Peptides against a protein of PDB entry 7Q4I. Designs and how they scored, part 79

Target 1, 281 residues: chain A of PDB entry 7Q4I
Amino acid sequence: HENSTIAERLYSEVRVLCWIMTNPSNHQKKARHVKRTWGKRCNKLIFMSSAKDDELDAVALPVGEGRNNLWGKTKEAYKYIYEHHINDADWFLKADDDTYTIVENMRYMLYPYSPETPVYFGCKFKPYVKQGYMSGGAGYVLSREAVRRFVVEALPNPKLCKSDNSGAEDVEIGKCLQNVNVLAGDSRDSNGRGRFFPFVPEHHLIPSHTDKKFWYWQYIFYKTDEGLDCCSDNAISFHYVSPNQMYVLDYLIYHLRPYGIINTPDALPNKLAVGELMPEI

## One batch from the design tools (peptide; made by RFdiffusion4, then SolubleMPNN)

Design b2_p15_5_s2 (from b2_p15_5, 8 letters changed)
Fold by OpenDDE base, seed 1:
Structure b2_p15_5_s2 (fold): chain B 281 residues (1-281), chain A 15 residues (1-15)
Amino acid sequence: as target 1 above (281 residues)
Amino acid sequence: SEEEKDFEEMLKELE
């Protein structure tokens, strides 16, 4: 007796291509579990690797492996998407192979925005980039226009985008996107609660779990609370999610129901014009 | 970010 009419509508109207950052050693250990859980709810799912895997739908990008090549892999991933898949979706999500994403909640957030608006969303951090940048681990989503600007305008220009493959991947893409006037959006819900999270739910939900001196509190762009008020009821992503935890989350979110409780979804907001953003919260 | 990587390593060390 489940009614998914609105979710089905959003699946059709807010098309999301998810690309997963992975490597050959993680194809079986991590990436496969993404494919078997939340990744199946993307309109298109691609695993970006250094080796091809037809069973996983992994692409071999022309990059080396290692932590110092993540920026290089991100550049090549978006180049590949632009060349082969730019019209297959409206929005393009980067996630790690240990990121869990509630894709329906992301579609809900993205619904009012035009994919022709140069914008991207995620967990916004304030250092290094004036408008902020999105945490790599929490995952971030670019509009189709943002991808176009990144690949066509930013990447070919060393003055706008770092040409070598070194540096923090999320900071570097943030710099590039800012330089081509792609806006760092606000992903918070109407109550000011975050939707993209760079850690597991436990680290956000438990009050005083971390010291206030922890770097995260200095990096977060928007003021955030601890405890149950930390996170939107429509949260989108969590990071450092183990393969086993992905199945647990899938069960808890999509299967486990408290009997007799029916959640009526809020009405969809009005669609925005091209270039228009939601009001600041 | 580099800080996130350090945190990941810290978490692995705690396991």
Scores: peptide ipSAE 0.026, ipTM 0.688, DockQ to the pose 0.198
Fold by OpenDDE base, seed 4:
Structure b2_p15_5_s2 (fold): chain B 281 residues (1-281), chain A 15 residues (1-15)
Amino acid sequence: as target 1 above (281 residues)
Amino acid sequence: SEEEKDFEEMLKELE
């Protein structure tokens, strides 16, 4: 009853490797639910951990556990990807084990870009990094060239990339990527609405009397609104999604349909040249 | 990041 021809085309043409940040204590509690929901729509799915799990397809990285080791784990994860999987995909998504991702929408956003363009996308934050950096929780996606530059050019040079494992992982990778001229892309849709979100849908969709002093409003790189205009119809990710909510989202997005309403997909944009970005909104 | 907290938790911290 569904026509998925264009989604299948993009699955083939815009190959995405998803790596999930997790730990041994979350393999069963969180990570397995990613595998059973949105993770199955990645071309390749890998769980990056400190312990191997063959059932989950988890990799034991040579890192310790804890919040202070997230940067170390990110570095080792991308080193592992570069060594073993750099040709298995065109784009490389980092997500947490409580991030939900609509991979088809990500492929749509990425379609015009060359994987050889040094670019990455996510929820862009403005502090600490001149061009901005992508929120860790919302997930961020690197082009193949971005991964190459990160691993080959940035990581080996302490002047370009922090050698110790301390610090906020999203800020640190943002600094490293900037230092090797990987561009922080704009993930907003043509209407200027965001696609990557560092919170659950409810927090973005429902206008709350949030204090303007809330850190998020100071961190966002692009101006955003609350309510229905907050989020693209082609939104890509949400964070702090519980295991149960992942199944609910899967049902709502992929199964539940309003009878008689047919959504026609927009035409695909023209492909960009290597190094070219979409025009700014 | 350390700055990324649950929205509800952060609201409580600001109160």
Scores: peptide ipSAE 0.024, ipTM 0.675, DockQ to the pose 0.165; fails the geometry check
Fold by OpenDDE base, seed 2:
Structure b2_p15_5_s2 (fold): chain B 281 residues (1-281), chain A 15 residues (1-15)
Amino acid sequence: as target 1 above (281 residues)
Amino acid sequence: SEEEKDFEEMLKELE
């Protein structure tokens, strides 16, 4: 028997809309598996595509396909969310169709924050944006106020937000958000361990003789450790997760249990006032 | 990110 009382509470109090970046060629290959695994734990799940799919609940955005259109798709996705769904959730997660997310852990991280605080979270990278930006692949989550500022204040102003659809979508949204004073939050746990990851668990957990020249080490905003200390016990996301691995992760995280080990969740922190952030570690 | 290496390239570098 499992006690999910706290998780159920957070499901109601920390409402998350998840939108998934996908394309028509990936509806069946990838997106469907998101819907059948971690996506079902979102309060609202929407697939953002260039073609409608009623089975998937995919929205056809007025954008083309390809990497050069990802920024355009992100802009249109948040415009769509703001117009139709801004009050359906408190937090708005962008993820790819090969991102796996433990939504309960995200709710735990977000719990103390007000949705009216202009903040967003993810795997923070240091280049290009002064305050940093969140890696696109790891997924990033905006507060309701952050979405409002992005759509209402940033997007209409070419000086604040790139009007063209080209560019790295994660960098571009990071620039836009900074320009409207949306804060790039710290998603690390109380031990300073990351929660959003741009690669599969194996790549973070296994100390690889990765060359110090590997781009990730130059991009990561906060110092991170390798091995088991790389990742929070309450990790939120991983990227490049195959459809099959999504089911494996679902089994391992939500079903497989070592008999006789009982985890007691930490007490929830106090809620922060609007505009307040958790103390830096 | 456009600056991010693709997964296959990353795996190759880890080998």
Scores: peptide ipSAE 0.021, ipTM 0.659, DockQ to the pose 0.193
Fold by OpenDDE base, seed 3:
Structure b2_p15_5_s2 (fold): chain B 281 residues (1-281), chain A 15 residues (1-15)
Amino acid sequence: as target 1 above (281 residues)
Amino acid sequence: SEEEKDFEEMLKELE
């Protein structure tokens, strides 16, 4: 017994195409489990690979396999989306085949923004790119206008976007997007808590005895606390989620309920004008 | 990021 009226409204008004970074060796091991869990809540779900798989809905991109070719795959993926699917959605999410996403929470975050605003969201890191860039593992979402600028304006120009397929894909797309004035948005909630996470929930929720010298603390763009204040009540994504953990998360988030506790959703914010961002906290 | 890849490899080794 659930009332999903608001979620259904947002499903219609905030259309999301999710593309999953994968490879042929992971079609059955990882990607299939994305399709069977959180991926089914996207308006459109596409798996970007080097081999076609009709059962998975995987696309064979003209790229080689290997860790050093992720940037090449990202470029070809967005080219494919722009050519075939640019009007099928308002927002375009990149995720890995071990990323878990609560799509409803992402729609809630995106609701006030125009898809014609050149903006993208994710877990913002501060190195290498002046405005910051979004972590590849946590997943990042581009507006329709951001995709257009990336594919039409940035990719064809070697001065704006790296022509080689080498390099960290998240850094390279971040550089390209900055060069075409796509804004790196703030995905934090009204309390300043993050929504996109580059690790599993356990690593964010439980204060780790990790040394303050851990690279993550030097990379994060916004200051964050460990523990209970680490994560938004409306968190969007986690990374390094195993196939088994995806099913556990699906059960915990969408099925398991504490009897007698009913959540009332907050009112939707006012919509922003084209080019307008929410004020930074 | 390259750092995330290194961390992923570390996690796999711990499993």
Scores: peptide ipSAE 0.086, ipTM 0.784, DockQ to the pose 0.185; fails the geometry check

Design b2_p15_5_s3 (from b2_p15_5, 7 letters changed)
Fold by OpenDDE base, seed 3:
Structure b2_p15_5_s3 (fold): chain B 281 residues (1-281), chain A 15 residues (1-15)
Amino acid sequence: as target 1 above (281 residues)
Amino acid sequence: SEEEEDAEKFLEELK
């Protein structure tokens, strides 16, 4: 009683490799639950760790563990992807082991773009990087060309990309990508609503008594509202999602239906030329 | 990231 024809088409035409940032202590606690929920909707799913796990499909990268090694792990992850998997997908998503992603909504956003366009998408932040950078926790997606430029052009050049493993992972990749002319795209929908979120749905949907001094309001690149207008109907990701919440979200999004309400998808937009972006709102 | 650490602290304060 479900028509998935459009979703199946996009699964074939907008191929996504998802790599999950994890560590050996989280293989069973967190990463396994990604694999059992939203990760199964990726065309390819890889867990990037410091230890191999054949049950999880985890790769042991040549990096140490700890918060100070996240940038090192990201560099090695994309090197691994470029060497082994660059032709297995059109788009390459980084997510954390507590990020939840609606992959179909991401394919919808990416559909008009060429994977040969040097672009990446996510929750755009404004500090440190002139064009902005994408929040690490919300997850970010690179085109195939963006991955090529990052690995082949940026990483080998210490003037373009930080050679040590220290620094904020999302800021450092943002600097590297800017230096090789990979564009920081606008992931907002046609109504100006965000799609990638660095917090759980509850924190975005419920107007928080958050102090206006909260760092997030200073970091967001685009103005966003709190409450029901915060989030696109085609939202892509949320962060700080517990393993239990992943199953709840999977149930709510893919199984629970209000009887008698039928969702009719919008028509697909026209495809863009290589190097072309959607107009900014 | 430094931003993630700040976010985690914020989320802990909201609990």
Scores: peptide ipSAE 0.024, ipTM 0.676, DockQ to the pose 0.227
Fold by OpenDDE base, seed 4:
Structure b2_p15_5_s3 (fold): chain B 281 residues (1-281), chain A 15 residues (1-15)
Amino acid sequence: as target 1 above (281 residues)
Amino acid sequence: SEEEEDAEKFLEELK
């Protein structure tokens, strides 16, 4: 017997629209596996593509395919969301078709925040953007107000937001959001552990003798430790998750249970006022 | 992104 009362409450109170970055070649290979696993736990799930797929619920955005068009696709995706879905959710998650997300943990992180607060969360990187930006691969989540500001205030102004479709998608949206005073939030838990991860769990959990020169250590905004202390017990996302690994993670997280161990959830924090952030750790 | 390319390379080196 499972008690999901708190999760059900958060599902209703912290509504999340998940949009998945994909392309026609990945509809069957990757995107459908998102739909069959973690994507079913979103309040709304949309696949953003260049071709329509009614089985997948994929939207054909007016963009070309290829790595050089990811920024263009992100702009069009959020325009589409704003035009058609801005009231369907409180929070708007971007994820890749190889990102795995524990949506309940994301709702828990987001619970205290107002969706009218101009804020977004993810794996924060420090280069290029003064306040930081969120790693594209780890996925990032915008408040409703952040989406509004991005689409209505930033995108129409070439001085605030890059008009061409070139550049790193995550950096460019980070610049645009900063320019309209959308805050780059801290997604760490109360112990200072990260929740959004740009790699698979194995790479974060296993202390690798990674050279200290590895770019990731230079890019992370917050100091993190390797090993078991790397990751929150309420981790939200992992990247480079294969289709098969998505089903494994789904089983391990939602089905496999150690008999006799009962986890008592922490109390929900107090809700913040509009514009208020959690205290820095 | 350069970051994704570096991440992919790193993942390849770990295999």
Scores: peptide ipSAE 0.024, ipTM 0.682, DockQ to the pose 0.230
Fold by OpenDDE base, seed 2:
Structure b2_p15_5_s3 (fold): chain B 281 residues (1-281), chain A 15 residues (1-15)
Amino acid sequence: as target 1 above (281 residues)
Amino acid sequence: SEEEEDAEKFLEELK
């Protein structure tokens, strides 16, 4: 028997709306497996597509499909969220239909922050945007205030936010958010370990899996190492997770237990004031 | 994103 009392508390106090970027060809192949695994732990789950699917709870956004339309889809997704769902949650996660998320770990990270603080979290990259931007692949989470600023202040102003639908989705939203003073937060744990990952666990956990010249090492905002110290014990997300691996991860994280080992959760940190961030490590 | 495209290529090379 499990004691989930603190997780249940955080489920109520740190409400997360998850929107999943997908397309009609992936509704059955990928998106439904998100719904059947980690997506069920979101307070609200919406699939953003170009076609409606009542079984999936997919929304048909007025966008075309293809990689060149990802930025357009992100803009329309957040417009839809702001119009229909801004009060349904405190935090708003973007993920792909091949992203796996441990929502409880995200709630733990977000707990001290006010949703009225203009902040967002993810895997921070350093190029193109002065404060950094969050990698699209790992998923990123906006506060309610960040969504408001993005939709109400940034999107309507071509000087603040790109009006065209072309460009790298994660870079473009990063530019827009910076221009409205939404802060790129630090998602690392107290030991300086990352929580959002743009690859599968294997790629981060296995030393020397990548060449030192691999672009990722030039893009990461914070210095990180490979191996077991790469990743927080409270890691939040991984990308390029196959549908089958989602069920494996669900089993490993939520069901499989080493008998006789009991993990005691750390105490919750103090809540921050509006506009306050955790000290940088 | 460009980064995701590069990541996908990298993942394909690792298979």
Scores: peptide ipSAE 0.025, ipTM 0.678, DockQ to the pose 0.228
Fold by OpenDDE base, seed 1:
Structure b2_p15_5_s3 (fold): chain B 281 residues (1-281), chain A 15 residues (1-15)
Amino acid sequence: as target 1 above (281 residues)
Amino acid sequence: SEEEEDAEKFLEELK
């Protein structure tokens, strides 16, 4: 028997809408596996596509397909969320159809923050945007106020937000959010370990897996190490997770238990006021 | 993103 009382409390108090970036060719190949694994732990799960799929709960956005349209799809996805779902959640996660997310760990990170605080979280990168931006593949989560500012204040103004659909979607949303004073939060745990990861666990956990000349080491906003100290015990996301690996991760995280080991969760932190952030580590 | 495309290529090279 397990005690999920704290997780149930956070499910009610820290409501998360997850929207998944996908396309019609990936509905069966990738997106349905998100729905059958980690996506079922979101308070609301929506697949953003160019074609409707009632079985998947996919929305047809008025955008073209292809990597050059990802920014266009992100803009239309958040417009759709603001119009139809802004009160269905407190926090709004973007993820790809090959991102795996431990939603309980995200709720734990978000718990102290007000949804009315203009903030967003993810794997922070330092180039192009002064405050940084969040990696698209690792997934990023906006507060309700951040979504409001993005859709109502940024998107209608070409001086604040790019009007065309070209460019790197994560960089472009990062620019738009900065221009409306949405803060790029620190998603690290109390030990300074990362929670959002733009690669698979193997890539982060194995020391010397990558050359130090690899672009990632120049892009990360906060210093990070490889190995077991790379990652929070309360890690939130990994990218490039295959459909098969989603089921493996679901089993390992939620079902497989070492007999006789009981993890006692840390106490919840105090809630912050509107506009207040956790101290930097 | 362009950065993610580079990451995908890198991951393909590691396979």
Scores: peptide ipSAE 0.024, ipTM 0.688, DockQ to the pose 0.229

Design b2_p15_5_s4 (from b2_p15_5, 11 letters changed)
Fold by OpenDDE base, seed 3:
Structure b2_p15_5_s4 (fold): chain B 281 residues (1-281), chain A 15 residues (1-15)
Amino acid sequence: as target 1 above (281 residues)
Amino acid sequence: SEEEKAMEEFLKELK
């Protein structure tokens, strides 16, 4: 009783490799639940860790544990992907083990873009990087060309990319990508609503008497509203999602249906040329 | 991430 023809087409035409940032202590607590929920909808799913886990499909990267090693782990993760998996996908998503992603919505956003365009998408923040950078927690997706430029052109050059493992990984990769002319794309929908979110749906959907001093308002690159107009109907990701909430989201998004309501998808946009971006809103 | 760090710092300041 379900027609997934368009989703199946996009699964084939917009191939996504998802790599999950995790650690050995979270393999069973968090990462396993990603694998059992949204991660199964990726074309390829890899967990990047410091210890191998064959049950999880976790890779042991040559990095230490702790927050101060996240940048090192990010560099090694993309090096691993480039060496072993660069041709296995068109787009390469980084997510945390507490990020939830609607992969079909991401494929829809990415469909018009060439994977040979040096671009990446996510929740764009404005500090530290002139063109902006993508929030680590909301997840970010690189084109195949962006991965190539990062690994081949940026990482080997200390002038373009930080050689030590210190620093915030999302900021540091943002700096590196900017230095090799990988564009920080606009992930908003045609109505100007965001698709990648650094918080749980509840935080974005419910207007909170958030202090105007809340850091998020100083970091967000594009103006955003709270409430029902905060989020695209085709939202892609949320952060700080507990393992239990992942199963709830999976049920609500893919299983629970209001009887008598059918969704008719919009037509796919025209494909862009290599190097071309969607017009800014 | 910078995001997570910023959140932690904010929460710490609220306490």
Scores: peptide ipSAE 0.464, ipTM 0.904, DockQ to the pose 0.229
Fold by OpenDDE base, seed 5:
Structure b2_p15_5_s4 (fold): chain B 281 residues (1-281), chain A 15 residues (1-15)
Amino acid sequence: as target 1 above (281 residues)
Amino acid sequence: SEEEKAMEEFLKELK
């Protein structure tokens, strides 16, 4: 019944390696459910941990556990990717073990960009980093060139990238990437609606769900509204998604259909040259 | 993440 020809084309042309931030205590509780849901739509899926798990495809990175080691784990994860997997994909997504991602929508967003363009996308926040940085929980995706610059140019230089393992990992990688001229891209759709979200859909869709003093409104780089206009029809990610809700989202997005309604996809945009970004909205 | 830290701080302020 379903025609997935365009999605299959993008699966081949916009290859995505997804790495999942996890720990040994969450292998069975959370990470396994990523693998059984949205993670199966990545071209390659790797779980970055401190312990090896062959059933999960988890890698044991040489790092400790805990919040204070997330930056260290992030650095080691990208070092591992660069050493073993840099040619296995065009784009490299970081997600948490409670992040849900619609990979087809991410491929659609990334399609016009060259993987050789030093750029990364996600939910852009404005504090601490001049060009902004991407929220860790919403997930962020680096081009192949961005990964190369991060690992080869930034990490070895303490002046460009923090050498110790302390600090918020999303802010620290944002600083490092800025220092090697990796651009913080705009992930919004043509209507100016966001695609990467640090919360579940309910928190964004319901007007006045949060106080106006809520930190999110001070952090968000691009001004956004609550309600139906909060989110792109081609939204990419949500955070704080429970294991059970991952299966619910899989059902709602990929299986549940309103009878008699056919959605025809928009035409693909023209491909950009290396170093070129989409026009500002 | 900074996001999670910001959330935790906000929740503490509300209590």
Scores: peptide ipSAE 0.433, ipTM 0.897, DockQ to the pose 0.224
Fold by OpenDDE base, seed 1:
Structure b2_p15_5_s4 (fold): chain B 281 residues (1-281), chain A 15 residues (1-15)
Amino acid sequence: as target 1 above (281 residues)
Amino acid sequence: SEEEKAMEEFLKELK
């Protein structure tokens, strides 16, 4: 027997809409496995595509296919969310169809924040954007107010947001959000450990797995270490997760239990006022 | 994403 009372409370109080970046060729190969695993724990799950799929709950956005259209698809996805779903959730997560997310851990991180605070979270990178931007692959989550500002204030203004569909979507949305005073939040836990990861756990957990010249070390906004201290006990996301590994992770995280070990969760923090952020670590 | 581009470039440099 397990007690999920706190998780159920957070499910109700911290509502998350997850939208998954995908394409028609990946509906069966990748996206359906998201739906069958971690995506089922979102309050709302939508797959953003170029073709409709009623079984998957995929939306056909008016965009072309290909990597050069990811920024265009991101803009249209958030426009669609704002028009149809802005009141269906408090927080709006972008993930790829090879991103795995522990939604309960994300709700825990988001709990103290007001959805009316213009903020977004993810794996923060330092290049190109002064306040930083969130890695696309690790996924990023916008508050309801951040979505409003992005769609209503940023997108219509070419001076604030790139009008063409070219460019890296994570950088471009980061620029747009900065220009409308949406804050790039700190997603680290109270120990300074990361929660959003642009790679699989193996790449972060194993010391010396990557070269010191690896680009990631130049991009990461906050200092991070390799090994067990790299990652929060309440980690939120991993990238480059294969469909098979999604089921493995689901089993390991939600089903496999070490007999006789009971984890008592920390108390929930106090809620913040609108516009207030957690203290920097 | 910029992340994916950076990874792709890195992998190309390793070849």
Scores: peptide ipSAE 0.468, ipTM 0.905, DockQ to the pose 0.231; fails the geometry check
Fold by OpenDDE base, seed 2:
Structure b2_p15_5_s4 (fold): chain B 281 residues (1-281), chain A 15 residues (1-15)
Amino acid sequence: as target 1 above (281 residues)
Amino acid sequence: SEEEKAMEEFLKELK
């Protein structure tokens, strides 16, 4: 028997809308498995597609399919959210249909922040954007104010935000957000360990899994190591998670228990004022 | 995403 009192509190106080990037060909293959696993722990779950699906709760955005349309789809997704759902949540998570997210850990990270603070979190990369940008694969979460600034201030201005639909969506949104003074937050825990991961746990946990010349080491904004210390005990997301692995992760994280081991959660930090960030580590 | 693009490029270089 579990005591979920704190998790239930955070569910109410840190409301998260999750939107999933998908396409019609993946509705049954991938997206429905998100809905049946971690997506059910979002306060609101929406699938952004090019075709409507009532069973999935998929929205048909006025965009084409393919990698060259991901930036266009991202812009339309946030426009849709702002128009219909901006008050339905405090935080707005973008994830792919092969991203797995531990929503409770995200709520824990977000708890001290005001949703009126212009900030967003994810796996921060250093190229192309001065303050950094969040990797699309790991997913990224915007505050309500960040969404407002993106849709109302950035998107309508070609000088601030790319009007074309081409380009890497994570870089482009990163540029737009920087131009409207949305801060690229630090998602690391108090020990300096990452929470958002663009790969499966195995790629991070196993030392020497990747070549020293692996691009990731040049892209990562904060210095990180491989091994057990790579990842926070309160990790939030992993990418390239197969549909089957989503169910495995659900079982391992939420059901499987080592008998006789009890984890006591840390106390919640103090809430920050609007515009205030956690101190740098 | 840029991440996916970077991965694809890396995999191409390994082949």
Scores: peptide ipSAE 0.438, ipTM 0.900, DockQ to the pose 0.265

